# Designs tried in a protein design run: peptides against a protein of PDB entry 8BZL. Part 145

Target 1, 228 residues: chain A of PDB entry 8BZL
Amino acid sequence: SYDRAITVFSPDGHLFQVEYAQEAVKKGSTAVGVRGRDIVVLGVEKKSVAKLQDERTVRKICALDDNVCMAFAGLTADARIVINRARVECQSHRLTVEDPVTVEYITRYIASLKQRYTQSNGRRPFGISALIVGFDFDGTPRLYQTDPSGTYHAWKANAIGRGAKSVREFLEKNYTDEAIETDDLTIKLVIKALLEVVQSGGKNIELAVMRRDQSLKILNPEEIEKYV
Target 2, 242 residues: chain B of PDB entry 8BZL
Amino acid sequence: SRRYDSRTTIFSPEGRLYQVEYAMEAIGHAGTCLGILANDGVLLAAERRNIHKLLDEVFFSEKIYKLNEDMACSVAGITSDANVLTNELRLIAQRYLLQYQEPIPCEQLVTALCDIKQAYTQFGGKRPFGVSLLYIGWDKHYGFQLYQSDPSGNYGGWKATCIGNNSAAAVSMLKQDYKEGEMTLKSALALAIKVLNKTMDVSKLSAEKVEIATLTRENGKTVIRVLKQKEVEQLIKKHEEE

## One batch from the design tools (peptide; made by RFdiffusion4, then SolubleMPNN)

Design b1_p17_3_s3 (from b1_p17_3, 7 letters changed)
Fold by OpenDDE base, seed 2:
Structure b1_p17_3_s3 (fold): chain B 228 residues (1-228), chain C 242 residues (1-242), chain A 17 residues (1-17)
Amino acid sequence: as target 1 above (228 residues)
Amino acid sequence: as target 2 above (242 residues)
Amino acid sequence: AAAEAARREANAERLFE
């Protein structure tokens, strides 16, 4: 019976499988999230779509509900499982509570799901981190991050994946109230942050924006180039 | 290093899933399968390796499976794993049809199986499936479609792709010769033969060693057809004359 | 051995987005 705990404490108190799942996240392409005043922006490094691959099937940014979006870094197949469960929960919440989820609520749900996979026998941790953005019913923009451990925190700006360290260092220096004063400046900040790690400029960036009372908008390459 | 090789569904210190990688390596030893999307149809072409004279001729296809009226797949990897997964695909498709009174969309069927594959990479006491699949189909949402899935539960849509032995070389050839927007089913068939001739570990390509299926639309219905040996011979002959 | 290693790395990279 392989009912043995996969994730166990080391003698020094480490959960190696969680730490190794965090290393899996670093193998993912970079994603960045920024909370503006009345906007949330997700930017991702476009993985070079193989010639002959359908771009429709390559999505690093997805909607969880009308008011919540997620970008991830790490194992694509793991991400799909998390996304599907989160979507089901968003719909269930609408049916039972008669209101959309708050961004914090769905983040906590995802975090709890991840945490259970770090403690359940015969399950490995999810090899993904996620940036979850959206608007609460009161119109407040939110940005959360989750990691493989099931921890979550609210952020003004953050990054995950391969280039996350460099992007975070950039954001720490450049995230000011002035830099997010307008929607356009907020978008520009995300692009500049991604350009720290993305080669060949705006062609390798995917951007998604959510404004108050608006649906998720994925920017086309021409729209991105206007901000470069 | 060896400690991570023996346990299923664990991360390496570098964040790798070695058992999934090893399952993918096992697929590299399987016979070549090609998929090509055309404007007027989609095809699968697969290497037939086990031609035993004593096999009952009733075998429809060794590597190509009809899933429902609108979809078929080809398999590369462990045969027993492939049988389990193809049966599951059929069951999923039938359950959907019964529940919704319409055929399952192609991508939804692919995704449903991919979620099963993913589970076998995350839940203990299970090994990854040693199988990659190519899916061909038609639905009212996206028309003709080609998908590839691997042991991880990852999938993607493709215009043309290859799995199994020499798949990397085949993909390179497809990238060179595939003409986007101009691909007819006829040209796709010719391309399939060209690529198989170069990628199969055979001295001479013969019709007995190749299975080809086409999916087309006729009078508002999907038609899945396995080419007869004579038709494949004609395609090979035409290629040899060029 | 080098080709096999490169193929394994390429396969590994396909798992991540």
Scores: peptide ipSAE 0.326, ipTM 0.707, DockQ to the pose 0.739
Fold by OpenDDE base, seed 1:
Structure b1_p17_3_s3 (fold): chain B 228 residues (1-228), chain C 242 residues (1-242), chain A 17 residues (1-17)
Amino acid sequence: as target 1 above (228 residues)
Amino acid sequence: as target 2 above (242 residues)
Amino acid sequence: AAAEAARREANAERLFE
């Protein structure tokens, strides 16, 4: 008999492969997302890039479209599959609907994709969670999180990966209207949140910023150090 | 737990894919393959383990495969799996060329295969490929490139890297001796010999046990060349004299 | 045995980002 990846209910109603996929997410480096007033910010813990590795090929933050970006935690190869499908959907939506996707729409698409992999015979769940940020065409900033189950929710701020608990606890205490009053304060909040779990300060942080009507900007290390 | 070790494409309670890890372990027992990126070219150097006197082909590349006019790869792991994957790489490259009337970008070829590898880690009834690959190539977008991929379908670009037996030690040596921005193909060849001499489980490095391919640009064309045994002998001799 | 265990852990870590 060939071995099948089977996501089935346990007698107590658990989907163990989904739960175990969530454990896979915890093996990923930390990512944080914060929605500001007119800004969305993704921050990630930089895995120590091997000295001889090309940094171009190490990306934990990626654009899905001009108005949407995503950070993930978990299996890198799984993430690539999800990212590619999401990008195709974003382009398809532009062609068919003649508007960019809403952040909710693309999140729902990704969530549905993940869910199908929890219910299809012969497939394992995706071992990734994602933070999806961007702007709707009306200029509204959005942050969504999705997990291996295909569940998704909108957030003001959230974190995923190995340090997510500590980062979330920090955000729960420090996310206020005053803390996100300006773009700079919002960026600072993300950095401070990541510093709860990231060793050696700002050098090990990657930040992506998307402002209203602006393209995704990845901050360089020098720019990050200004906020530390 | 051993229960999850035998099943393909299943997460352990700890969120691990043991079959992928075991495939990587199997690759650790394969012959060493090195890749080094230089300013003026890129090279692959691979350990040749299967030297049989009754082999009909006098000039064979056991571990280095030409993929198209602009790319080559080396393989570490299960030979049969490697043959399937290298054939698939050639097919992907050819289909792209037919569709777009231009060569496939290097990274795109790598990612296409990596998506296949990933699928074999996610779809039931499949086992991971027991193969890691090093890719060398040139394209108009990024110039000379070196990539590594593993059974998970993960990949990365590298200035220098190693797969197979003693890969960790080789990578450490590469980190010590690789001079960023100053690496010529000549120096890369010397470095490859140096690292192989230290990492191959042989008493003495010989040209018969090493395959080397270089990828260069000449007159606006990519040239992929497997070094002749005599050329490799000279490289080894030079290293022994230093 | 310790070296093998360390290698397995290193391989496992490479899968996750």
Scores: peptide ipSAE 0.389, ipTM 0.812, DockQ to the pose 0.758
Fold by OpenDDE base, seed 3:
Structure b1_p17_3_s3 (fold): chain B 228 residues (1-228), chain C 242 residues (1-242), chain A 17 residues (1-17)
Amino acid sequence: as target 1 above (228 residues)
Amino acid sequence: as target 2 above (242 residues)
Amino acid sequence: AAAEAARREANAERLFE
C-alpha cells in the first residue's frame, strides 16, 4: 500500500505521509498567533510540567531572530531541527544581505525545507506546523503559517495543533479591528482564544509578545493573569 | 494499525511514529538508571545486570560513561546502540573543545546528540536508536545539570528522573521524596539507594548490582567519581538501618 | 496487555511534549 512507502503519490494524487504528518500536528499542543496593529502575539497551550522537570527546557515559543519568533505544533524533535536551520539562515542572511530577514523570507525558507522532505525518497516529512510572527524592516507586523507539506500563507490570526479548530472558530467570530485596537486588547484576544481549549487559565498558557522595535517578551504567569 | 511495525520510521495514519514508540518500549526492559540533581553535585545510579563470574574485571562502569571532564552519562537500552551514541558524544565534545578552546556547554552536547537521534527517526533506511540517556554535567552557564533524552530526539532538564525498567514507579518515588532546594549530594545518594532498592526486582540490593557516579566541583574543577563497591555497600547498609 | 497499551500511549504522548 502507498501509505507504507516513503512520501510517494497515491493513484488518486494523495501524499499520504504528508497527510499523516498533518495528523501528527493535530496531536501537538495548541498554538495561536494573532497579528495586531503594532504587535504580534503567540500563545501556546502549556502542558503541566512534571514536578521534577526543569521549566527552562520546556519551550514551545522560540526566537528565530531579533525580529522573528515561531511557535509550533507536532513533534518537538522535528521542530528543533527546523528552528536550528531557520536560525542559521537568519544569521546567514544578515551576513550576506546586510539586512534582517523579512518574515515572509524566513517562512518561505522553512516552507522550502519542509517541501524538500516531502519530495526526497530518503526522508519522511516533518511532523510540525509552525506559526511564524514578527516585523519586517519597515515595521509591518506579519503572521505566517507553515504545514508539513511546505505550504505557507499569511494570516491575520490562526491556530495549529489539537485545539486549532475551536480556536479558529473563536478567532473568526471575534477578530475585529476593535478587538486589536490596542496591544492589550490583542493580548486579551489571544488569551481568550486559548481558553476555549485550555483549562485552568493562565497557568497552562505560554504567551509571547513582540511589539514594533522591541524584542520578544515571554510573559510570566502573573502578567498573563492580569489579562484574564 | 500494526501495519507500520515493519517499515522504516514513517507516520501512521493517526500521525504516530510506531518505530520510535517501540524503541521506547525496548528501553523499558533495560536496567534502571537514576539521575538526581543536588545543590552541591549531581549523580547517576545505574543497575548492573551483566554480572557474570567469567567477565574480566570491568575497570570501567558498564552503564556510566565519562564524556569529558565536565560531563558523564548513563544509558538504558540496546548496548550496541549505546556504544555508538556515547562514542559520538565524546567526538562532539572533543570537536567543540578543539574549535572553541573551551568545553562544550552541557545542553549543547545533549542537543547535538538529540539531533542525531532525530535524524535516525526521519531519514529512510534508518531505525531509531533503542537508547535513552541520562546526562550529568557542570558548566559555567547553569552549574550542575541533569538531562534525559529518548529515541525521538526529545530531551529535558530534570531535578531527578529515571529511565529503564520500572522508571514510572521510580519517578513517582522521586517526586515524593525529592526536596527541592534542600537536596545535598549525601541526601541524593541516600534517595538513589532508596529508590533502587524498591524498583530493582531483587530481594536485597547489593553493591555489585549498582553503579554510582557523582559529579562535584572541587577547587574550581569538575570531579567525576565512580563510587567504589565498598562505598556503595556503606550506602546500602545505612539505608537498611533506617 | 492493557498496561502495555497505556505505556505505549504514554510514550506516544512524549513525542509531542
Scores: peptide ipSAE 0.339, ipTM 0.783, DockQ to the pose 0.852

Design b1_p17_3_s3 (from b1_p17_3, 7 letters changed)
Fold by OpenDDE base, seed 5:
Structure b1_p17_3_s3 (fold): chain B 228 residues (1-228), chain C 242 residues (1-242), chain A 17 residues (1-17)
Amino acid sequence: as target 1 above (228 residues)
Amino acid sequence: as target 2 above (242 residues)
Amino acid sequence: AAAEAARREANAERLFE
């Protein structure tokens, strides 16, 4: 009975709707994030775009601001709501504080938004986890993860979605200072991590790279194949 | 006062939104709608199911709605829900025009409605809209466009797609016959008739059971035209002769 | 029944696309 209500505590202390939202995240395409020395890289499993679908409208990696980008796993429509609110907050911060947001700040904002949807009457949790990467104003690369509960943590590398366990296990074994010594090595690490769960090589991977003082660059399939 | 348990769309233990899935199921039983993007235009073709002899001659398209001068849509699903959403689309488009003194970009209109649809999947006391839409339009940013949206608030751009009854089979046929970069509006019309003839649950395709609208550019203006019954009859006849 | 189940699963997957 409690699992069919709004987000309430069960007798055993569980928030079932939050747990079930986490199950929704596991149905999403795999996303991976890696923090390098002077680079942040996001990779996402491309579901086969339907032959007649416009690829322009299928993006799993998006900019929140010039210095921050996000990948997500879970409900695409829920993600759009979070992305839009985060973008508004980034612009508002620039206007009011006269500086871009820190990656932590915008992550905390997103996390707080998610948390409110776990506690507000008549709302379900967001069915998304997010990897948020970028550079702080001081040039420090950052990677954060947030989940449906509104928790967030800083990571060196992490994965979310269907293949997250396998990708994370790979990263735990292979993330070393040597493996991220260069931008190219960092990109290769992300590709190798995704290849643990993605079939058919670079054609089914979306990669985004943000370097220090540079805008988000989405790599084309030909650029990805150079790293394979 | 018995607070009526405002039914909220909630997650299942498996992370599913059953009310959204059920709304999509309802759409699967609705009349077929096709959209095809061509180099020189875009079209909607929709099944007309309600042929009542007593319907007053206002042969307005049952399923195709003009949204503004540059966009139209077709609907599959609950008619009352469709009316609400099409009205909202018109209002969004007009508010944008008033605010910015230019027509709303096609994708932006689609996204605005999709955010509303999403909200009806997340907020308490609301049910998902039992409607999918195909949007056709032209704007200065991307030219001719075709979009599809569903009850979840998800959307995508398409070269050709189908919603409603037998949509999966229709999409398969479109994938086989759609030639990227070579599709003329004339060829798209022929393809629409071909697909409808195979996917509609009718013994014979007739012009009375099909609505077709085209969106073209003439002299730097968008022209949205609903084909006359005689024009549709000619398209059907040509298909039967091939 | 099998076709309906397959359609439901396909619909469910579309939410994550």
Scores: peptide ipSAE 0.312, ipTM 0.699, DockQ to the pose 0.864

Design b1_p17_3_s4 (from b1_p17_3, 12 letters changed)
Fold by OpenDDE base, seed 1:
Structure b1_p17_3_s4 (fold): chain B 228 residues (1-228), chain C 242 residues (1-242), chain A 17 residues (1-17)
Amino acid sequence: as target 1 above (228 residues)
Amino acid sequence: as target 2 above (242 residues)
Amino acid sequence: EREREERRRRNAERLFL
């Protein structure tokens, strides 16, 4: 098909559609991820859910498997496609390899998926970045970020979305071994980081915590207020 | 730049998908559709615009489609696109039933269509569907449900919502009058009439211009019923007396 | 035109999380 909607190089070597997809990510609400010693924490800015909207259907944090969860920023519909494919891959891996995916493996899978959409004729890039956190089988906590280009890296802490710059600047200053010495301190760090960009404190924050050998826990507002 | 407006699968420099936005704008010109979730049921109410004297009266509902025994939808937007999507919903539901020997869960049907919609925003040579849908349904997992989907392939669950013409005003009215946890189907019907009366640019709301469907559970079965014109007239009359 | 632009802006914002 002659569909000219292709990601092509500019004369100066830029993939404009990838860059513009990154701008789409900045329109998403802020998400932050922090790797602690024995904990991984995702925090997100709660988008003002319309009063009559079911909160269950507005999730920025999702489980990919028992040992992996993801927060995203950008196009909601694009995120659903990525999440579903990642979940299928996690289950397929369990079936074929007889072990859960490593956080790196599933990140690489997602990154490869995104990359294909930057190179495939007649496809646009995904308008999402993701923070992928979890534990490897050996109990090592991991945090990865991926962007619309399909690039991925491991992080100690990172942020995506609208307030990501301010949150990252905060994390760069405040992420120390002391700041993540305990699970509670790690959670506090995430909350403090989000409070740089989120108005009205803990009411507009959603937190997900995964500890070693434990399932993903979404903190309730009362639990979050204890850390504010 | 107008150059980004013409292609369906191109991000603008600002990260916008203009064709999706324009599809959503097209829906704003369509007839109003309301959905309201109650404790004992869920309803759709839709504006009937095409009252042509030569239309064969046999068409029970112009804008409300039964999808399966447990789900129905209402559509705002391009009629041809709506027909394609509603047919696809029926096919998805039937394929699921054939494969699993049980009805498709409501959210799963919505998601399946939304993935199709999303694909039309990401694959070249496709335009977004100029259609938003309201879905009502019942399943054993979540009971009565109301969903809304748009041309982007985004969807959400709702207690009450509106699509089409004057949808923003309708949603505002719903927010004011919707009582969470206390909504009966009877009160939901009254609320639907109230909102339609204010959002439809007609001097008098008539039963000829409104389609209403209810989804209830009776004896462990889902019952989808399109209200008869006389029943809608009674609802309108009750509203005028208040 | 302003109302149209505001509607477009609101619609655009709905696409993102």
Scores: peptide ipSAE 0.357, ipTM 0.720, DockQ to the pose 0.739
Fold by OpenDDE base, seed 2:
Structure b1_p17_3_s4 (fold): chain B 228 residues (1-228), chain C 242 residues (1-242), chain A 17 residues (1-17)
Amino acid sequence: as target 1 above (228 residues)
Amino acid sequence: as target 2 above (242 residues)
Amino acid sequence: EREREERRRRNAERLFL
């Protein structure tokens, strides 16, 4: 039986399931990414973890490879599938090409995966957007964003999830070369951007930092409070 | 609109997956299952609903399943779906053991099943599994562990949690009484009885209506034990005396 | 019905990060 096409064009040319998947992204907590000069920073709104839940199992920021990390907003289970596929591709690339992926390459891979799920019979779109950050082999910091449609773009700074509009408006006003002149200023910019939508300060923020030729560092709450 | 309610694996205009939500609602009508992590072990406690006199003595717990030597699970939801998923868990665990000559890490087994569950929420022609699971286990990486998974393919690690009927009330009670770092298996058993007594819509808790399994470590080996009815009776009696 | 809607909302919220 041909599984009915889930994602079809409306009479006005819209892909409603893609648009509705974008609404699913807005159900996610806010994530922000900022590209500095020699740093990339991801910040996420920490969803209130249930008192008895292990925080280890609640992560919105993950490494895809040593040089690439991702934050997402939307369906958690969908994100896990994308992350796993991306990790496999990163390892496969290392084996076949003998170099780590570029941030653009892995973003394009993820975007292509998402796009296929908008066109495949019997499959719904992924209910996630992602911010993908990292360093290319030449040491260039990169930030990309993907959405449920499979589109992707490079950004200086961007936000996804519930508070993304407010955070983007803040970034549009405050992202300057001066504001990212140092690593610390870049981190501070991310925190300030998140504070536009996060009420309880540094306790509800998770930050990840990647510097050139360094592994992903997740900041502890004490480190975050130094920037608040 | 009714159109979004009738089709599987589609988003609503608000970005909701109604079939997944409805599967979760169905689980809310299932018998209560509790999981509690202690310093020296982990337990599952489950409501036994099918007490039919004509049932051949179920040698096996109705709701608690051994997955391998280091893991067990409890199920809330559609029995047929639960049987499929528990069998799949066993197969995954066995394949891992054969491939790597070591037992599968607890979280890895949970995630493997969660990926299957997620697929049933994204691929057309199939409905979500109407099952939530609690997993108990031990591995060398994290020691004693408790996980919960739902029809969406989402999962989390827990110190204590509940699925099935009155799960929200049970979780509230667990939050009040669970003391992190001070929980012994003995105290966890007492807490399980306390919560079940309040959560189950029964005038009096009886041992015939409760299944309890414990997972402990003895001499460097995992021991999974289903408590005998007499042991459960003693726990209930002790609770009534307090 | 209100309790059911609240449960659905809570369940829905658990699906998203």
Scores: peptide ipSAE 0.353, ipTM 0.720, DockQ to the pose 0.730
Fold by OpenDDE base, seed 3:
Structure b1_p17_3_s4 (fold): chain B 228 residues (1-228), chain C 242 residues (1-242), chain A 17 residues (1-17)
Amino acid sequence: as target 1 above (228 residues)
Amino acid sequence: as target 2 above (242 residues)
Amino acid sequence: EREREERRRRNAERLFL
């Protein structure tokens, strides 16, 4: 059957392996991204870590460069490959162009990488979607999403993973200029959005904040509780 | 030709990688391997299943492999796959040492192999490795460390964990008895014997059926030691007396 | 069989974040 082949078109024009990779993304825990005025915020549902597991080794949010960070949903091992390639590209760009990447540039690079893995008969698609946030050199905050197909778009706010639909519905109703008027309000919006799908409140949320001209900050649980 | 191209790890309609899941199931039938992190060291304990009297050389460690001066691993799964992966680990570690003139950090070695494992789940004409590994090590960044990796190329750090046969039961026992912050290597050894005694499908635990390695720091150097049979016998005896 | 299915499910869940 065509669905059991390497990424090929079905008779009806579908790339089943890409669609199935999108289903793999839905098995990941929820991630949300919001672009504020002078802030970008990533929030993720923490997967319950086993009692004897080191939490340090379970990361859903990572830095790609000083000005760019990413959250993902889907296959953990696939994400690591994408992250590593993106980091190399960020460094390469700094060396060759003498400027940091724009958020759009690195998103496009990741998207192109994903797309190539949908076209080669020797590869399966990546089973991940990503939310990529950061600041361009002009200080403009950016949020992009990319999926297993290699498509990407700019967003004001978006979500990926298991609870993405509910989170998006919340954001569609609650994302206003007033809701992002301050950094604190933007953070609160992300938390409220995640609480639509996260049962155990602030203890099961990880938040990363990047402000203009500042490095990525991962909030500790106590800091998160102040916004709940 | 087309049938070989069809043997690529592909997504199911539900977004599952069945070949990876099946590789993980195969590991469930392998001999038990335990890892326990202590304050003063880290250990691996592994079940020896192939006691073939006709094996010429008593491979002192069938399942525990020294990777470099600071790291060792144990394997559960397909022996041939394990041999390939352990060789790759050694090569990666040596290449790093040559390039940087310092030992590879533990997590970086684990990650490098996990990237290889992941590739075998994504590239055509490849099957997943039917192997899970436990890694023990020391580095200057994090001190004593224990990692687990699976056929997917996923890995995690652990205080204590188990792979192979009856791993779920072993992990449950470890969760009950592992005391965070109070675990000495001595207590970890006792815990390993306790868990193996309950999880191995053997009527009586014997030193012949268990391999144990410890990793410690002595005088600013890492020491990896495989316990002698007599030492393992003493540990078993002590457990039987309690 | 149920135990096998539960193990498979647990193993599958470990693949995703």
Scores: peptide ipSAE 0.434, ipTM 0.788, DockQ to the pose 0.735

Design b1_p17_3_s4 (from b1_p17_3, 12 letters changed)
Fold by OpenDDE base, seed 5:
Structure b1_p17_3_s4 (fold): chain B 228 residues (1-228), chain C 242 residues (1-242), chain A 17 residues (1-17)
Amino acid sequence: as target 1 above (228 residues)
Amino acid sequence: as target 2 above (242 residues)
Amino acid sequence: EREREERRRRNAERLFL
């Protein structure tokens, strides 16, 4: 079986499996990231959890390290693989370099991992995009995005998943220095951005905030409602 | 498009993994397995389809497998795939025990297998496992637990769930009848019989067609017990009298 | 066939977050 050549160039120079993996990302619920002055905020659309399902086992936002967290859109199982690899790398970096990873470093690592799965025989691309946020050791807040191709860029604000276009359009209009002047305003901006695509308001939003020199905090629904 | 249906698991133009979907479809034709979490235990109930009179009546659990002292699973799907995965679960659990000198946490065992399942959806020359599993267990972190995993390598924790034939109907019934916080193991057993009686494609529920295992804690130890046929008969009889 | 496709769609939706 010729199962080795999964991701190949088309005659017109396209990598169809990468493009189709990007379509898989669009099947994921929306995630948004915003870099504030001294805060990074991730917001996600909550997927409806079945009545008898444990919500603990459904997470779109995860910590990679104490200074880095990630939200993803796309294939849940693929995301788990990437998250685990990234966590191992974060720990390895701490051991070998004696410093936490920079947000750029871990993003580049994830991007390189994804890229390899676009070029390696017998592997399909990862069906995920990720928003990676955190603080560098110097206290600089960072936001990066990576996609199935292994590309990555730094952003002030961005979105991934099903409603990403609408959320990005909102952010392009509303991301100003005034809109991120405070932590609370930054959080409000994320909520407002998500409300462009999320039905039923704050009840269907999950928010994670990381402030300078603080651990990742996942806001409870009551805390979210205070901003809406 | 048929092109994406017949090869190694690749994305369709719409971002779908058809081979994974087809594996899930295959599981839908397998015998029903139920899992119910109670306050004082957790249970698996599974349809036994292979009733061969010539099988040596050794306590043959067709669908329920003990994984370690604290966990068991039930399987729906391809038997050969199930055997491979259950063996792998046992190996993972044992390796963890040897390495850390403590039992593997339930979710970690589930996750480890799910990573294997995921790999079979991403690496060429592999097909997805045609198996869904229900896991029951106890650990010191979360107590009694019920998990479900599918061919994609996705998993979730549940209070009650069903895999295999008529699983959607079973889940609907469980949603209606499951009383959160008030579920005893006894009531869970009764609920399992009730749901199986309605969802199994049989004219009459009989003890020979049902396997039930319970996981409880006694004196600080996990006890995994497969119910005897007589016990199952009594449960069925009780249900028929209600 | 419609029921099968709906079931497939539901199954597919479970794969994504």
Scores: peptide ipSAE 0.353, ipTM 0.717, DockQ to the pose 0.721

